Peptides against a protein of PDB entry 7AE7. Designs and how they scored, part 173

Target 1, 321 residues: chain A of PDB entry 7AE7
Amino acid sequence: KVYKDLREFLEVLEQEGQLIRVKEEVNPEPDIAAAGRAAANLGKNQPAVFFEKIKGYKYSVVTNVHGSWQNHALMLGLDKNTSTKDQFYELNRRWDKFPVPPNVVKREAAPCKENVIDKDINLFEILPLYRINEQDGGFYISKASVVTADPEYPDDFNKLNVGTYRIQVKDRDRVGIQALAMHDIAVQLEKAEAENKPLPIAITIGNNPLVTFMASTPVGYNQNEYEFVGALQDGVPMDIVKSDLYDHLYVPAGSEVVLEGHIIPRVRTVEGPFGEFPGSYSGARLQCEVKIDRITHRTNPIFENLYLGIPWTEIDYLMAL

## One batch from the design tools (peptide; made by RFdiffusion4, then SolubleMPNN)

Design b2_p21_4_s4 (from b2_p21_4, 11 letters changed)
Fold by OpenDDE base, seed 5:
Structure b2_p21_4_s4 (fold): chain B 321 residues (1-321), chain A 21 residues (1-21)
Amino acid sequence: as target 1 above (321 residues)
Amino acid sequence: SAKDAILEAIKNAPKVEQVFP
């Protein structure tokens, strides 16, 4: 089975008993984190947790989407009881199908384009933000697929990078992003900053689960993550759409939320702390800052965010491959 | 049930102040 978007995957998770729907209104803190910890404690078959109603917010949250081997099997369109060994085998088999180029769909065909916000941007109106850990220095977007391009080769689709980065919300229309030197985004940012130019960016939230998986999987600088998604879909292309602000950035057509903007050149602001791992807080550091200039989103967008807490966490499953 | 365990965890979680910027 191939999924067009997060919603199709969540439907399958629910059908397979791998998603718990919380219909009761919850507080952003601590209830989301408490529920995530409880889900993690359910043993090997850790479900996703979908919160329909978040107090003070309009929209829903889902967490722990990749939080089990069963969810990982289902992501690959396999039986939920497929062994880890067989999942690895199938992943490797499909990996050899690279490249599978994506389909570029029309704007009108892309669900991520259903709604537009281009003025008075407030991330808190779109995303039910919460502290993932009690000691976090702010609200984090921890499961975004971040799209950037090489500013010297903007039309080279193979240099289009889709990565997962730690993103702290700084203001209504600003986020900090952790671009480490080992990340392809850091190479692209360095090139932009050398010319004192902004780096165009699209922060995509709530994607096809294989997009999220590939965004967390290191690939070569000249390899496009979307072409791997098509490979992992057993040769079925994924659907992408051109960003609204930039001709050279493409986003998943099915994204729940797309934050389009730019990394401000040569600006660094304090980011953190964040509890990346249980009992390990990464200290506060100077990180780059993104200005959000435009939002596109699906009607009733789902905020997908990582469960971080007791191991095995969702990140452990995303990095275990 | 798994759902009951989650709901119980939510119920029993120490409430914290929500701070919005």
Scores: peptide ipSAE 0.470, ipTM 0.841, DockQ to the pose 0.793
Fold by OpenDDE base, seed 3:
Structure b2_p21_4_s4 (fold): chain B 321 residues (1-321), chain A 21 residues (1-21)
Amino acid sequence: as target 1 above (321 residues)
Amino acid sequence: SAKDAILEAIKNAPKVEQVFP
């Protein structure tokens, strides 16, 4: 089984008993985090949790999507009871199929292009934002696949980077991003900042589960994560579409939300604190700032966000394979 | 059930007043 988008994966999770649907209206805080914690603490068969109604917001949230070995098996299109050993062997077998180039689809064929916001941008209107941890210094987007390119080689598709980074919401149209020196985005940003130029960026939310997996998996600077997604789909190409603002940035065609903008050169603002683990907060740091210039989104977009807690949580599963 | 455990956790969670910026 191959998934075009998050929605197809959530349908399979629900059919397999690996998704709990909460139909009752919840408070963003603390109910989402409490439910995520309860799901993670089941010890086995940890389900995704889908919230249909969130007080004060229009759209839904899903968490803990990658939160179990069963969900990982299903992500690979295997039986949910496939052993971790057999999942690992199958993943490695498929990894050797790299590269599998993606299909570039037309704008009109991309579900992420159904709606456009290009003025009066307000992230709170499109994302049901909440504090993941009670002591967080703000709202975080913790499960985005962030697309950037090498500003020296913008047309080199092999240097297109899709990564997962900690993103704090700073304003209606501003986010902070944690770009550490070990990340490919930091190399690209350094090149842009050397020339005092903005770095083009697309922050994609609610993707094909293998995109999220690959965005969390370190690959070579000259290797494209989308070509690994095709490999992990057992040779089936994934669908990508050109961003609206940038000719050289491609986003997953099925993304629930795409935030297009730029990293402001040589600007650093306070980001954090954030509870990466229960009782462990990373301190406030000066981080990069992104201006959001355009949003595209599916109708009734699903905000996929990470649950963070005591291992084993979703982040541990994303890093373990 | 897993669903019951999740709903119980939501019910028993200390309610915090939502502060929007």
Scores: peptide ipSAE 0.477, ipTM 0.835, DockQ to the pose 0.797
Fold by OpenDDE base, seed 1:
Structure b2_p21_4_s4 (fold): chain B 321 residues (1-321), chain A 21 residues (1-21)
Amino acid sequence: as target 1 above (321 residues)
Amino acid sequence: SAKDAILEAIKNAPKVEQVFP
């Protein structure tokens, strides 16, 4: 099975008994985190948790989507009871199919473009934001696939980077992003900042589960994560679409939300603390700031966010493959 | 059930008044 988007994957998770739907209205805090902890405590068969109604917000949240070996098997389109060994074998077999170039679809064919916000941007109107951990210094977007390009080679598709970064919401139209020196985005940002230019960025939320997986998987600077997604789909190309602001940035056609904007050159603001692991907080740091200039989103967008609970966390599963 | 455990955790969670910026 290949998935076009998050919704197709959530449907399969629900069919396989790997998704719990909470229909009752919940408080953003602490109910989402409490539910995530309870889901993590269920043992090896940790389900995704889908919250249909969140007090004070219009839209839904899903968490723990990659939070089990069963969910990883299903992501690969395998039987949910496929052994970790066989999952690794199949992953490696498919990896050798790289590159599988994506299909570029027209704007009108991309679900991520059903709605547009280009003025009076307020992230809180689109994303049901909450503190993931009790001591977090703010609201985090922790499961975004962030798209950037090399500013010296913007038309080189092989240098298009899709990565996962810690993102703190700073204002209605501002996010802090942790671009560490070891990340490809940091190389691209350094080039932009050398010229005192903004770095174009698209922050994509609620993706095809293999996009999220590949965005968390290190690849070469001259390798495109979308071409690995096609490989992991056993040779089926994924669908991408041009961003609205930038001809050189491509986003997953099925993204629930796309935040288009730019990293402000040579600006650093306080970000954190964030509980990356239970009882372990990264301190406050000076990090890059993104201005959000445009939002595109699906109708009734689902905010996919990471669950950070007792190990094994969703991150541990995403990085274990 | 797994659902019941989640709902119980939500029910028993200490409610915090969330202040949005």
Scores: peptide ipSAE 0.435, ipTM 0.823, DockQ to the pose 0.803
Fold by OpenDDE base, seed 2:
Structure b2_p21_4_s4 (fold): chain B 321 residues (1-321), chain A 21 residues (1-21)
Amino acid sequence: as target 1 above (321 residues)
Amino acid sequence: SAKDAILEAIKNAPKVEQVFP
């Protein structure tokens, strides 16, 4: 089975007993994190947790989407009881199908384009933001697939990068992003900053689970993550759409939310602390700042965010593959 | 059930004040 978007995957997770729907109104803090901890502590078959109602917010949150080997099997369109060994075998088999070029769909065919916010941007109106860890210095978007291009080669689709980065919400229309030197985004940012130019960015939230997986998987600088998604879909292309602001940026057609903007050149602001691992906080650092200039989103967007806080979180599963 | 465990964890979670910017 291939998934077009997060919603199709969540439906399968629910059908397979790998998603728990919380219909009761929850507090953003601490309830989301508490529920995530409880889900992770189930030991086996850790489910995704879907929160339909969050106090003070309009939209839903889902966590722990990649939080188990069963969820990973289902992501690959396999039986949920497929062994880790067989999942790895299938991943490797499909990996050899690279590249599988994506389909570029029309704007009108892309669910991520259903709604537009281009003025009075407020991230708190579109995302049910919460502190993931008790000691976090702010609200984090921890499971976004961030799209950037090489500013020297903007038309080279092979240099289009889709990566996962630590993103702190800084203001209604601003986020901090951790672009480490080992990340492809840092190479692209360095080129832009050398010329004192903004780096175009699209921060995509709530994607096809293989997009999120590939965004968390290191690939070559000249390899497009979307072409790996098609490979991991056993040769079925994924659907992408051109960003609204930038002709050279493409986003997953099915994204729940797309934050389009730019990294402000040569600006660094305090970011953190963040609990990357239980009991381990990355201290406050000066990090890049993104101005959000436009939002596109699906109707009733789902905020997909990582669960963090104890071993065998989504990160551990994403990093284990 | 797994759902019950999650709901119990939510119920028993220490209240934290959320500060919005």
Scores: peptide ipSAE 0.464, ipTM 0.817, DockQ to the pose 0.831

Design b2_p21_5_s1 (from b2_p21_5, 12 letters changed)
Fold by OpenDDE base, seed 1:
Structure b2_p21_5_s1 (fold): chain B 321 residues (1-321), chain A 21 residues (1-21)
Amino acid sequence: as target 1 above (321 residues)
Amino acid sequence: APYEAVEKENAERVRAAEEAF
């Protein structure tokens, strides 16, 4: 099976008994993290946890979407009981299909374009934000697929980068982003900052699970993650749509939320601390700042966020393949 | 809105981290 969006995947997870639906209103803290830990403690088959109602917020949260080998098998469209070995074999077999170019869909055909916010932007209205860890310095968007391009080669689709980065919510319309020197985004930002120009960015949330997987998988600077998604879909192209603000940025057509904006050139602000792993906190540091200029979102958007539990985190599964 | 309290709390934490740095 191939998934167009997060919703199609969540439907399969629910059908396969790999999703717990929490229908009662929860507090963002500590209940989201506590329920994630409880789900992790139920055994090796960690389900996704879908919170329908969150106190103080309009919309839902889903966590631990990639948090088990069964969920990984289902992501690949395999039987949930497919062995880890056979998942790796199938992943490698499909990897050799690269590149599989995405389909560019029209704006009117893209679910991520159902709603637009271009004024009075407030991330707290759209995203049920919470601290993932008790000691976090704020709220994080920890499972976003961040789209940037090479500002010297904006039309080179092979240099379009889709990556996962630590993103702290700084204000209603500002986020801190950790762009390390080893990340493709840092190369692109360096080029923009050399000219004192903003770097165009689209932060996409709640994607096709293979987009989230590939955004967390290191690839070459001249390799497009969307073309790997098509390969991992066994040669079925994924659907992308042009961003609203930028002709050269393409986002997953099915994204739950798209935050379009720019990295402010030559600005660094304090970001952190964040608990990357249980008992491991990265301290506060100076990081890039993104101004959010536009939001597009699906009606009743689902905030997909990372589960950081013990002994295995969702990131361990995202990095293990 | 109910999220305004959470927004304020986040802003206070962000400022506290900035002041501690």
Scores: peptide ipSAE 0.488, ipTM 0.924, DockQ to the pose 0.831
Fold by OpenDDE base, seed 5:
Structure b2_p21_5_s1 (fold): chain B 321 residues (1-321), chain A 21 residues (1-21)
Amino acid sequence: as target 1 above (321 residues)
Amino acid sequence: APYEAVEKENAERVRAAEEAF
């Protein structure tokens, strides 16, 4: 089975008993994190947790989408009881299908284009933001697939990068991004900053689960993550669409929210602290700043965010294969 | 809007982190 978007995957998780739906209004803090911890305590078969109503916000949150081996099997379109060994063998078998080029769909066929905000940008209107950890220095977008290109080779699709980065919300239209020197985004940013130019960026939220998986999986600088998604779909191409602001950036057609903008050249602002692991805070650092210039989103967008809890975090499952 | 209170709280936290750095 192949999933076009997060919604098709959440439907399967619910059918398979791997999603808990919370219908009662919850407080963003501490209820989201508390419910995630409670779900984690149900044993090895940790479900996703879908919050239909968040106090103070218009839209829903889902957490722990990748937070179990059952959810991982279902992501691959396998039986939920498929062993970790058999999942690994199937992953490797499909990996050999690389490259599987994506389908570029028309703008009118892309669900992520249903709504547009091009003025008076306010992230708090679109995303039910909350602190993941009680001592976090702010609100984080922790499960975004971030799209950037090489500014020297913008038309080279093999250099299009889709990565997962720590993103702090700084203001209505600004986010801090952790672009470490070992990340492909840092290579691209260095080239832009050498010329004192902005780096174009698209921050995509709530994707096809294999996009989120591949964005968290290191690949070569000249390898496109979307072509691996097609391989992991057993040779079925994924659907992408051109960004609204940039001719050379392509986003998943099914994204719940797309934040289009630019990294401000040679600007660094304080980002953090953030609890990357229970009881371990990475200190505040000077990090890059992104200005959001345009938002596109699905009607009633779902905010997919990372679950961080004890004993196994969702990141442990995203990095375990 | 109810989220404006949360926005203000976030702005205060961000500023506090900047001042503590």
Scores: peptide ipSAE 0.476, ipTM 0.921, DockQ to the pose 0.807
Fold by OpenDDE base, seed 4:
Structure b2_p21_5_s1 (fold): chain B 321 residues (1-321), chain A 21 residues (1-21)
Amino acid sequence: as target 1 above (321 residues)
Amino acid sequence: APYEAVEKENAERVRAAEEAF
């Protein structure tokens, strides 16, 4: 099976018994993290956890979407009981289909364009934000697929980067982003900052699970992650749509939320601390700052966020494939 | 809005991290 969006994947996870639905109102803290830990304690068959009602917020949260080998098998459209070995075999077989170019859909055909916010932007209105770990310095968007381009080659689709980066919410319309020198975004930012220009950015949340997987998978600087998504869909192109602010940025057509904005050139602000692994905190550091200029979102957007629990984190599964 | 309290708490945490840094 191929999934157009997160919702089609969550439906399959629920049908396959790989999603727990929490229907009662929960407190963002500590209940989201506590329920995630409780689900992780069910053993190797860790389900996604969908929270329908978050106290103080309008919308839902889903965690641990990639948090098991069963969920990874289903992501590949395989039987949930497919062995890790056979998943790796199938992943490698499909990888050889690269490149599979995406379909560019019209704006009116893209679910991520259902609603627009272009003034009085408030991330807390759209995202039910919480601390992933009790000692986190703030709220994180930890499972976003971040789209940037090379500012010297903005029309080179092969240099369009879709990556996963640590994003702290700083204010209503500001986020800190961890752009490390080893990330493709840091190369692109360096070029923009050399000219004292903003770097255009689209932070996409709640995607087709293969987009999130590929955004977490290192590829070459001249390789487009969307063309790998099509390969991993066994040669079925994914659907992308042009961003609203930038002609050269394309986002997944089915994204739950798209934060469009720019990295502020030559500005660094304190970001962190964050618990990247259970019991391991990355300290506070000076990091880049993004201004959010526009939001597009689906009606009743689902906030997909990373689960960081014991014994296996969702990162462990994302890195193991 | 119900999230205004959470927004304020986040702003206080962010400031505290900036002051500690």
Scores: peptide ipSAE 0.484, ipTM 0.923, DockQ to the pose 0.803
Fold by OpenDDE base, seed 3:
Structure b2_p21_5_s1 (fold): chain B 321 residues (1-321), chain A 21 residues (1-21)
Amino acid sequence: as target 1 above (321 residues)
Amino acid sequence: APYEAVEKENAERVRAAEEAF
C-alpha cells in the first residue's frame, strides 16, 4: 500500500486498530497530552490518537501517527505484525531504489491548495495549538516537514532540503525555528544571511507518513528527501507541487497545511524552553524567526503533532530506523 | 474568537521566556 496523504494513512491505521478516535470535544490542555499518555499505556500497539473536536478551535488534531512498530510496518505498506527485523530488511531493500523522482502536479490537482490565506494570517485559526508539556515556553509545531533550498543553487533539486525542526509559535504570523549548525537548513541560511537576504521556507504539516519519516532521517546535502520517499514507496513516485510564493520550493501535494514565508536574515529571538523528552527540557535560546506570508491548506485541515509522552516518544520510533 | 484567549496566553509565555533569558 502507498499513501498519497496523511488521510489515507489514518484510514489504514483505523482499519488496522492502530488509531483511537476521540469524538467528544476535548480541551487542548490537558486532554490531548493525557489521552496520548493513556494510549501509550495500552501496551505495545501504541495507537495514533485522533481528536475530532478541540474546544476553541475549528479543526482536528492527530498525535502518535508514527508511534509504534505496527504503525511503521503499515507506513511501509506491510502487515502490522511484520517483525522489526523484516521491516528493516524491507526498508533497506527499498532504500537502494533511490533516486525515485517525484511527480510535479499542477496547482489545481494538489489538495494542499484547496484554500488560501494571504492576508490577516493567524496560525491559531488554522492549527489547534496546545502546549505539549506543561513547562513549554509556548505552543510548538513539532512534526512539520520544512522545505528550503540552496540560495546559490535554487534550481538544483538535489539541494532541496526537507527536514524536521523544532518550531515555536511566536505570534499569529511568526514562528521560531531551531536551525542547528549540523542541519542542511543551517548551511542554506548561512548563505542567505551572508547576503542579508531572507531564506524562503515552506513549513508543511500533515503529510504522507513517509515524507515525515524522511524529513526526520539524515540524508546527504545533495540528496532530495522526496526521491527517497519514492524509493520507500517501492518505486512509486510521490506527488509534489510548486509552492505559491517560490518557484524553486516544492511541497507535498497532499499536505494538510503549508505555511509559506521566509527566515528573517540576521534576526534571533528567544525560543523555548521545550520538553523534547519526558522530564528533559532544552533551555531557551536565541533562534531564527520565520515570517509567514501565505498559508495554503486542505478543507478541514488535520493538525498532525508529535507525541512526547512517557514511557516513549514518537521521536524514538522516527529515529530508531 | 475562541482561540484569542490562547493567543494571549501564548504571548504571555513567550514574553516570560524572553524576560527570563
Scores: peptide ipSAE 0.463, ipTM 0.915, DockQ to the pose 0.854

